Peptides against a protein of PDB entry 6NYY. Designs and how they scored, part 86

Target 1, 212 residues: chain A of PDB entry 6NYY
Amino acid sequence: KHFEQAIERVIGGLEKKTQVLQPEEKKTVAYHEAGHAVAGWYLEHADPLLKVSIIPRGKGLGYAQYLPKEQYLYTKEQLLDRMCMTLGGRVSEEIFFGRITTGAQDDLRKVTQSAYAQIVQFGMNEKVGQISFDLPRQGDMVLEKPYSEATARLIDDEVRILINDAYKRTVALLTEKKADVEKVALLLLEKEVLDKNDMVELLGPRPFAEKS
Target 2, 212 residues: chain A of PDB entry 6NYY as posed
Amino acid sequence: KHFEQAIERVIGGLEKKTQVLQPEEKKTVAYHQAGHAVAGWYLEHADPLLKVSIIPRGKGLGYAQYLPKEQYLYTKEQLLDRMCMTLGGRVSEEIFFGRITTGAQDDLRKVTQSAYAQIVQFGMNEKVGQISFDLPRQGDMVLEKPYSEATARLIDDEVRILINDAYKRTVALLTEKKADVEKVALLLLEKEVLDKNDMVELLGPRPFAEKS

## One batch from the design tools (peptide; made by RFdiffusion4, then SolubleMPNN)

Design b2_p19_1_s3 (from b2_p19_1, 11 letters changed)
Fold by OpenDDE base, seed 3:
Formats: sequence, structure tokens, C-alpha cells
Structure b2_p19_1_s3 (fold): chain B 212 residues (1-212), chain A 19 residues (1-19)
Amino acid sequence: as target 1 above (212 residues)
Amino acid sequence: LEEIARSQLKDPEEARAYV
């Protein structure tokens, strides 16, 4: 108990007891986090879910916590599933509410960063080709791009295509699993925090073998 | 390092430039 609480404090920050969400916002957060959780549950190359919470912590209104595999090499398929999992919150909001919120800002940032990295650092796009350029770090002088404006436009187009493909994949998945997203969201609204065991009880065992 | 997906409060100060 004490050790888990210490880890939660380090990862999630202090619970802001003072941040009271309106019921509609709390509902939005529940479905958002349920989207992440369910996407991660049914995507083979996503990390296994440890915990999902709709208790606000720091800048987060809710979170889904995953246990990353200790790996140093990532496949294109793994990166795609991670993108889909990351988009799960936004997609859930679209499916259930028909509207988009600012809640996915960090998710979209991560997805955007991953997409650019795949195309311009890892050479994973056939149209752009086997290239690898360092992305400017925050605060670095915008060095002249080592490629033409035409290549820049191609990169931008392929990034958009990749993100849209991940989005569509996530829409298809969460539409298929819509009832499961609903179950998770409703249980979150009741319990505020779910663990892996709660998910197993609710959805059955994760269909992919966890590499121990 | 644990990865966390989060619903975020609006942070207007967060601006990142991408290539």
C-alpha cells in the first residue's frame, strides 16, 4: 500500500482534491479514459494496462497507466498500435458524444511526434524513403532543413496520412468494442479507479499473452 | 518508465514546433 502510493505520487502527482469537475466533464473524462483503456486492451502491440483513473492529478483530468515492455527496438506495427491507443480517448469522445474536446491535446502531440519520427527519423515511409534527420529540439535554432520544400510538403502529407490511418483504425476498433468502452466508462464513473483485475472481470482476459 | 495517457487541462502555454 505505501509503496504503491509512493509510486502513484511520483507518476501522477498529488491528487488535487480541490479540482471539482462538472458532472458532464467527469463523464467526458470517463469515456476518454475508457477509450484509451479499451484500445490498449484489444491492440496486440499496445502495452498492458495497469490502472485507469478519472481522479484529477496535476494537469491530468484522468489517466490510463500502462506497463511498457522493456524493449529498445520498435516495429512499425508496434508504433501504429501505440498511436491507436493514444488516439483512443479522442475517438471515444467522437463516438459517444459527437464532439471533440481539448482533452486530447497531449495525446495529439504524442501522436504527431511519433508520426514525424517514423517518417523522418526511422525511414518507415516508402514515399519519403530511407532517410533519417534529427528533429529540432525545443529551443534549438530552426536549422535550415536539409531537404527541399517539396520534400517538406511530402513529409507533411505522409504524416497526415499516417495519423489519419491510425485514427481510422482506432475508430473501427472502438466502434466494434463500443459496448466495452461503455462498460468501462460506467464503471469508472462508479469507482473512479480501475485496475487490471477490474478490466478482466469486466471484459475478460486480455486476448494477448503478456510477455513476462 | 511507465507510459501514461491522460486527459489534459487546457495548457495554452504548451507550444511545440515540429519539422
Scores: peptide ipSAE 0.137, ipTM 0.741, DockQ to the pose 0.061; fails the geometry check
Fold by OpenDDE base, seed 5:
Structure b2_p19_1_s3 (fold): chain B 212 residues (1-212), chain A 19 residues (1-19)
Amino acid sequence: as target 1 above (212 residues)
Amino acid sequence: LEEIARSQLKDPEEARAYV
């Protein structure tokens, strides 16, 4: 118990018990996190869900926590499913509310970084080809790109295509599983925290064998 | 280590550089 709490504090930050969300915002967070949870549940290459919470921690209003697989190599298909899982919150908001919020900022950052890495570091795009360049990190000074402006435009276009494909895939999935997202969201609003066992009780066993 | 997807308050200062 104490060890788990320590890990949660390191990863998620301290719980902000004094931060009270308005009911409508709390509802938005619940459906957002339910989107992540359900997407991860039904995507084969997503990591297993450990915990989903709508209790604020640090800057996070809610979160879904996963157990990553002990692997060093990722396929293009695995990276796509991870992108879809990451987009699950935004997509859930769109499906249920017909509007989107700023809550997906970190998710979109991760998706953007993953898409660029796939195209310019891992050589996973046929149009851009088998290339690998270092991506600038926060704080790095980028003086000059090792490719032409035409190549830069191509990269940008292919990144957009990849993200849009992941988004559409996520929309299709969560639309199909809309009732499950609703069930998870409503239970989150009741319990605020769900674990894997709660998800199994609610949705049935995850349709994929756990690899971790 | 565990991975977390989060709904967050907007924070423009946490923006990261990318290609």
Scores: peptide ipSAE 0.116, ipTM 0.734, DockQ to the pose 0.066; fails the geometry check
Fold by OpenDDE base, seed 2:
Structure b2_p19_1_s3 (fold): chain B 212 residues (1-212), chain A 19 residues (1-19)
Amino acid sequence: as target 1 above (212 residues)
Amino acid sequence: LEEIARSQLKDPEEARAYV
C-alpha cells in the first residue's frame, strides 16, 4: 500500500480530495478512463495496464497507468497502438455520451506530438519521406524550416490523416468492445480504482502475452 | 518510466506550436 501510494504520488501527484466532481463528471471520467483501459487491453502493441483510477490527482481527474516495456526502439505499429490507447478516453466519451469534453486535452497533445514525431523525426510517412529534423521546443524561435511551405502543408495533412486513422481504429475497437468499456466504467464508479487483477476478472486475461 | 493516460482539467498553458 505505501509503496503503491508512493508510485502514485510520483506519477499522478497528490490526491486532491478537495476536488469533488459532480456525479455526471465522475461518470464521464469513469467512461473516459475505461476507454483508455480497454483500448490498452485489446491493442497488441499497447503497454500492459497496471492500474486505472478515477480519483483526482493534481490536474488529472482520473488516470490509466501502464507499465512500459524496456525498449529503445519503437515500431510504427507500436506508436499507432499507443496513439489509439491514448485516444481511448476521447473515443469512449463519443461512443457513450455522443459528446466530447476537455478531459482529453493532454491525450490529444500527446497524440499530436507523436504524430508529428513519426512524420518529421522518424521518417515513418511515405509521402513526406525519409526526413528527420528537430521539432521546435516550447519557447524556441521557430527557426527557418529546412523545407518548403508545400512540404509544411503536406506534413500537416499527413499528421491529420495519421491521427484520424488512429481515431477511427480506436472507434472501431471500442465499439466492438463497448460492453467491456461499460463494465469497466461501472466498476470504476463503484471501486474508483482497479488493478490488473480486477481487469482480468472483468474482461478475462489480456489476449496478448506480456513480452517480458 | 510509467506511462499514464489521464482525463484532465482544462489547462490553457499547454498550447504548443507544432511544426
Scores: peptide ipSAE 0.126, ipTM 0.745, DockQ to the pose 0.062; fails the geometry check
Fold by OpenDDE base, seed 4:
Structure b2_p19_1_s3 (fold): chain B 212 residues (1-212), chain A 19 residues (1-19)
Amino acid sequence: as target 1 above (212 residues)
Amino acid sequence: LEEIARSQLKDPEEARAYV
């Protein structure tokens, strides 16, 4: 217990016991995190789930924690599934509540960054082609883009397409697994924290091998 | 290091331009 708490503090920050969420917000968080958890559970190339929590830590209202694979190379398929997993919270909110919240801001940022990287750094888009440009860092004065405005528009369009495809894939998945998302969310509301074993008990074993 | 997806409080940070 003490050791686990120490690890949780390092990873998630200090629990803000003072941030008492209203029941409706806590419900939203539960379904959000359940969306992440279930998406990760049923996506082949997602990382294994370690823990899911709706206990607020820092700015985080909840989290799903995954064990990354010990790999240096990522496939396009892996990156897509990671995007879908990352979108799982937003999608869950939409499916269950018919509304979206600001809770997915960090998720959307990550998805956006991933999409741009795939297209402009990794050459993973057929229309843009086998190109690799450095992405500007925050604060970098980019005086000149290394590509034309037409290319910029193409990149923007293809990024949007990629994100939308990931979103649609996630919607399809979590709609299919809607009952599982509900089960996870309800159990989260009861226990506040679930581990891998809880998920196995609830959903059965993850259908994909956990490869490091 | 584990990857963590989080629901977040509203963040006032401005959107980043990536390209």
Scores: peptide ipSAE 0.129, ipTM 0.745, DockQ to the pose 0.060; fails the geometry check

Design b2_p19_1_s4 (from b2_p19_1, 12 letters changed)
Fold by OpenDDE base, seed 3:
Structure b2_p19_1_s4 (fold): chain B 212 residues (1-212), chain A 19 residues (1-19)
Amino acid sequence: as target 1 above (212 residues)
Amino acid sequence: LEEIARAQLKDPEAARATV
C-alpha cells in the first residue's frame, strides 16, 4: 500500500486537488479513458492495464497506467495494436458524444510519430520500401530530406493510410464493445480510479494470457 | 519497482524513442 502510493506519486505526480472538472468534462474524460482501457483489454498486443484514473494530475485530465513488457523489438502487429489503443480515447468520444475534443492531441501526436517511424525508420511499408531515415529531432535544423519530394508525398499518404486503418480498427472494436466502454466509464465516474481487478469484475478476465 | 516506474502513463515507448 504505502509502496504503491509512493510509486504512483512518482509516476503520476501529485493529484491536483485544485482542478475540479465540470461534470460534463469529467464525463468526457471518463469515456475517453474507458476507450483506452477497453481497447487495451481486447487488443492482443496492447500492454496490460494496471490502473485507469480520471483524477486530474499534472500531465493530464485522466490517465491509464500499463505494465509494459520488457520488449526491445516490436512487430508491425504490435505497433498497430498500440496505435489502436492510443486512438481508443478519441474513438470513444466519437461513438458516445458524436463530437471530438482537444483531449486527444497528445494521442494523435503519438500515433502520428509511430506511423512515421514505422514507414521511414523501420521500413514496414511495402510502397515506400525497406528504407530507414532519421527523423528530424526536436531542435535539429530541418536538414534537406534525404529523399525526393515525390517520396515525401508518398510517405505522407502512407502515414495517413496507416493511421486511418488503425482508426477504423479501433472504431470497429469499440463499437462491438460499446457496452463494455460504457460500463467502464460509468464505474470511473463513480470510483474515479479503477484497477485491473475492477476491470476483471466488469469485463471478465483479459482474453489474452499475460506473458509473465 | 523498476517495471512500475517504467510504466509511463499512456505510452511507455514514446519515452524510449527519445533515449
Scores: peptide ipSAE 0.012, ipTM 0.556, DockQ to the pose 0.200; fails the geometry check
Fold by OpenDDE base, seed 2:
Structure b2_p19_1_s4 (fold): chain B 212 residues (1-212), chain A 19 residues (1-19)
Amino acid sequence: as target 1 above (212 residues)
Amino acid sequence: LEEIARAQLKDPEAARATV
């Protein structure tokens, strides 16, 4: 308990017990986090869920904790499933509320960064080809792009296609699993924190073997 | 303990529904 709390403090920051979410905001967060959790549960290459919480920590309104695999190499399929899991919150909000919130900003940033990295760093796009350019870091002087404006437009288009494909995949998945998202969200509203065992009780065992 | 420590929070910044 104390050690877990210390790790949670290091990782999640201090619980802002003082940040009282409005009931509707708390509901939105619950469904958002449920979307991530369920997407991760049913995506083969997603990291196993350890914990999901709607208790605000630091700047976050909720979070999901996963057991990362020590992987240095990722396949295109793995990156896609990770993108889908990352989109799970936004997609859940769309499915259940018919609206999107600002809550997915960081998720969208991560998805965008992943998509650009796949296309311009990892050479994973057939139209752009096997190119590898360093993405400018935030604050680096925009050095001249090592490619033409036409190539830049192509990259931007292919990034959008990749993100949209991941989004559609996530919509299909969470629409199929809509009842599971609801179950997780409702239990989150009750318990505020769920672990892997809670997820197994709700959804059954994860359909993918944990690579121990 | 190391596995728990390696449990990357989804970047606590990522699940930050900043309202």
Scores: peptide ipSAE 0.020, ipTM 0.590, DockQ to the pose 0.319; fails the geometry check
Fold by OpenDDE base, seed 1:
Structure b2_p19_1_s4 (fold): chain B 212 residues (1-212), chain A 19 residues (1-19)
Amino acid sequence: as target 1 above (212 residues)
Amino acid sequence: LEEIARAQLKDPEAARATV
């Protein structure tokens, strides 16, 4: 209890009980968070869901809390599943509403950063090859890139391909699991907060053995 | 077990600044 509340305060800040979402906006948030939750449930290498909430906290309209695995090394497959989980909110909005919102901006930023890191830091792209260089930090003088403009274009193209592949994978998954996304979203609209047990009651046990 | 809770937060204010 105290530990969960401490984590919630660190992650979400104080619940803004004063932030009244419009019903349609709250619905959008519920389906968005349900998309994350369901994607994380059915992706083997996604972090296990601990909690999902549509109660506005700090600047956030909703959040999903996951228990990260203590990992120092990530495979390409693990990074892909993490990208898919991160895209789950945007994909859910597209599937259910046929529109995209600004609510996925931070998710898209994370996915973009991950894709660039895979290609230019981890050497995980065959076309770009086994290269590793630091991504410019915000405020670093963009010194001359250690590669040609042709390589820059190739990197940008391969980043887009990787993100699109993750997006398509997420669309396929959440389309297959569309009824599950709806169940989670509807229960979120009722309870505002779901835990792992609520997810098990709705969806059944997670199909992946918890690595103890 | 440092439950490093990763929360994905939607920041609506960050979304407004880029429009």
Scores: peptide ipSAE 0.018, ipTM 0.589, DockQ to the pose 0.117
Fold by OpenDDE base, seed 4:
Structure b2_p19_1_s4 (fold): chain B 212 residues (1-212), chain A 19 residues (1-19)
Amino acid sequence: as target 1 above (212 residues)
Amino acid sequence: LEEIARAQLKDPEAARATV
């Protein structure tokens, strides 16, 4: 308990006990977090879920905590599943509410960053090719791009394709698992915090072997 | 749990999705 709370404070920040979500906002957060949780559950290369919470912490309205794999090398498939998991919240909102919120801004930023990194740093796109360029850091005056404007357009197009593919994959998954997303969301609204055991009780064992 | 905590301390943002 005390140790878990310490971990939660480090990861999520301090609980904003003063931030009371309206019931409809709390519902949106629950389905958003359920989308992340369920996507992570059914994606092989996603990190295993440890905890999901709809208690506001720091700047977040909810969070899902995952067990990071101690790995230095990532495959394209692993990066795709991580992108899909990251899109799970937005996709859940679309499936259940037919609307999108600003809550996914950080998720979209992460997905965008990952997509650009895959294409321009890791050489993971066949059309762009085996290139590796440093992405401009925030505040760097990029006086000269190391590539042509034609290459820039190609990169932008391939980034959009990659993100859209991840989005479609996530839509397909969470549509198939729609009932599971709803179960998780409803239980989140009751308990506010779910752990791995709650997820196993709801969904059954995760279909992928945990790396011991 | 300690290993989990240590792994998360290295990159807390990578270990979570936040709204």
Scores: peptide ipSAE 0.019, ipTM 0.571, DockQ to the pose 0.768

Design b2_p19_2_s1 (from b2_p19_2, 11 letters changed)
Fold by OpenDDE base, seed 2:
Structure b2_p19_2_s1 (fold): chain B 212 residues (1-212), chain A 19 residues (1-19)
Amino acid sequence: as target 1 above (212 residues)
Amino acid sequence: MMTIGGEEKFEEQLEKQAA
């Protein structure tokens, strides 16, 4: 409890108990976070869900917390599933509301960073090839790209393809699991916070063994 | 601990872009 609260404080900041979201915004948050939670539940290489919350903390309106694995090596499949899980919120909004919000900005940033890293740092794209360049850090002088403009365009195209593929995969998954997303969202609106046990009660056991 | 799906308020997002 105290340790979890301390971690939550470090990650999310102080609970903004004073921020009353409008009911429609709260509903959006619930379905967004439910999208993350359900995507993570049914993706093999997603990290195990610990907690999902729609209580605003710091700058976040809601969040899903996962148990990170001590892992130094990631496969393409693992990175794809992580991208899909990260897109789960945006996809849920699209499926349930037919509209998207600015709430997914951080998710899209993470997905974008992951996609670029896969292509230009990890050499995981066949068209771009076995290359590895450092991504410019925020605040680094835009050093001349160590590749041609044509290569830059190719990278950008392949990033979009990768993200779109992850998006489509997530749409397919959450469309299949639409009823589960709704169940989670509705329970979130009731309880505001769900743990792994709540998810098991609602959806059944996670179909993938937690790699200890 | 990895947090995924942090929804930020638009106002706070604008502040981040301005900083």
Scores: peptide ipSAE 0.052, ipTM 0.651, DockQ to the pose 0.095
Fold by OpenDDE base, seed 3:
Structure b2_p19_2_s1 (fold): chain B 212 residues (1-212), chain A 19 residues (1-19)
Amino acid sequence: as target 1 above (212 residues)
Amino acid sequence: MMTIGGEEKFEEQLEKQAA
């Protein structure tokens, strides 16, 4: 209890008990977080879900907590599944509401950063090739790009393709699992917080053995 | 994670990134 609360404070900040979301916004948060949770549940290379919450904390209206594996090497497939999990909230909003909100901004930032890193740092794109450039850090003087404008355009195009592929994969998954997303969202609206055991009871055991 | 988005106008975000 105390340890979990301490971790929650570090990750989410202090529970703003005072931010009462309107019922419609709370519903949007529930389906958004359910999208993350269900995507993470059914993606092999996603980190195991520990907790999902729709209680606002700091700047977060809801969150999903995962048990990160101590992993130092990531495959392209693992990075893709992580992108899909990160897009799960946005995709859930699209599937259930036919509209998207600003709530996915942080998720999209993470996905964008991952996509650029895969292409320009890890050399994981066949068209761009086996290159590795340092991305300008926020606040670093934009040093001259070590590549041509043509290469810059190619990078931008391939980033968009990668993100769109991850998005389409997530749409396919959450459409297949639409009933599960709804079950999780409805239970979130009831309990506000779900743990791994709640998810197992609701969805059955995660189909991927926890590789220790 | 769903975050509070849209509080800062895009213009204000650009100004903060440029500063």
Scores: peptide ipSAE 0.259, ipTM 0.676, DockQ to the pose 0.144
Fold by OpenDDE base, seed 4:
Structure b2_p19_2_s1 (fold): chain B 212 residues (1-212), chain A 19 residues (1-19)
Amino acid sequence: as target 1 above (212 residues)
Amino acid sequence: MMTIGGEEKFEEQLEKQAA
């Protein structure tokens, strides 16, 4: 309890007790976070879910927390599943509400950064090839790109393809698991916070063995 | 522990875009 609360404070900040969400917004948050949670549950290379919450913390309205694996090396498949999990909130909104919100901005930023890193830094795209460039840091006047404009266009195109593929994969998954997303969302609306045990009770054991 | 998903308020999102 105390240790979990300490971790929550470090990661999520202090509970904004003052932010009362409207019921419809709270519902949106619940389904968004349920999308993340369920995507992470059924993606082999996703990090195990620790906690999902719709209690506003810091700047967040809700969050899903995962146990990162002590990994120094990531495969393309692992990065894809992480992208899918990160897109789970946006996809859930689309599936359940037929509309999207601004709530996924941080998720989309993370996905975008991951996609560019995969293509430009890790050489994980066959069309772009086995290249590795430093991404311009914020504020670096990169006067000259180390690659041609044609390569820049190719990178942009392949980033979009990668993100779209992750999105489609997530849509397929959460459509298949739509009932599970709803179960999680509804329980979130009741309990506001779910842990791994709640997820096991709702969904059964995670289908992937935890690499202990 | 890693935060993967989270929703932010629109106002806070706009502030992040402006910075």
Scores: peptide ipSAE 0.038, ipTM 0.636, DockQ to the pose 0.104
Fold by OpenDDE base, seed 1:
Structure b2_p19_2_s1 (fold): chain B 212 residues (1-212), chain A 19 residues (1-19)
Amino acid sequence: as target 1 above (212 residues)
Amino acid sequence: MMTIGGEEKFEEQLEKQAA
């Protein structure tokens, strides 16, 4: 309890009880966070959900908190499921509202970073091949890329393909689980905060054994 | 909207590996 609250304070900052979202914005946040929660629930390699909240904290309008496994090595399959979970909010907005919002900006940043890392740092793309380059950091001198413009175009194309594949996978999953996303979103609108037990009550036990 | 968990660790790992 105290440790979880400490983590919430460190990560989420102070609850902005003063930021009143409009009802439609609060609804958008609820469905967005429900998308993350449900995607994480039904993806084998996603981290277990600890908490999902639509109470604004710091710069976020809502959040989903997961229990990360202490792991140093990630498989391509694990990275894909993490990308799908991260896209869950955007996909939920599309499925339920037929429109997208700026709420997914941070999620898309993370997905973009992961996709580039997979292709140019981890050598996980067959077309680009077994290469590893450092990604330019913000503030690094614009050094010449250690690869040709043709390779740059190939990287950009394969990043887009990887993200689109993750997006399509997430659309398929959350379309199949659409009723579950709605249940979670509606309960979020009532309780504002859900834990793992609330998710078990709504959806049943997570279909994947907790890897101890 | 913020996803909190393993993704931050991954980003931190990417930032640390690039350091």
Scores: peptide ipSAE 0.033, ipTM 0.701, DockQ to the pose 0.463; fails the geometry check

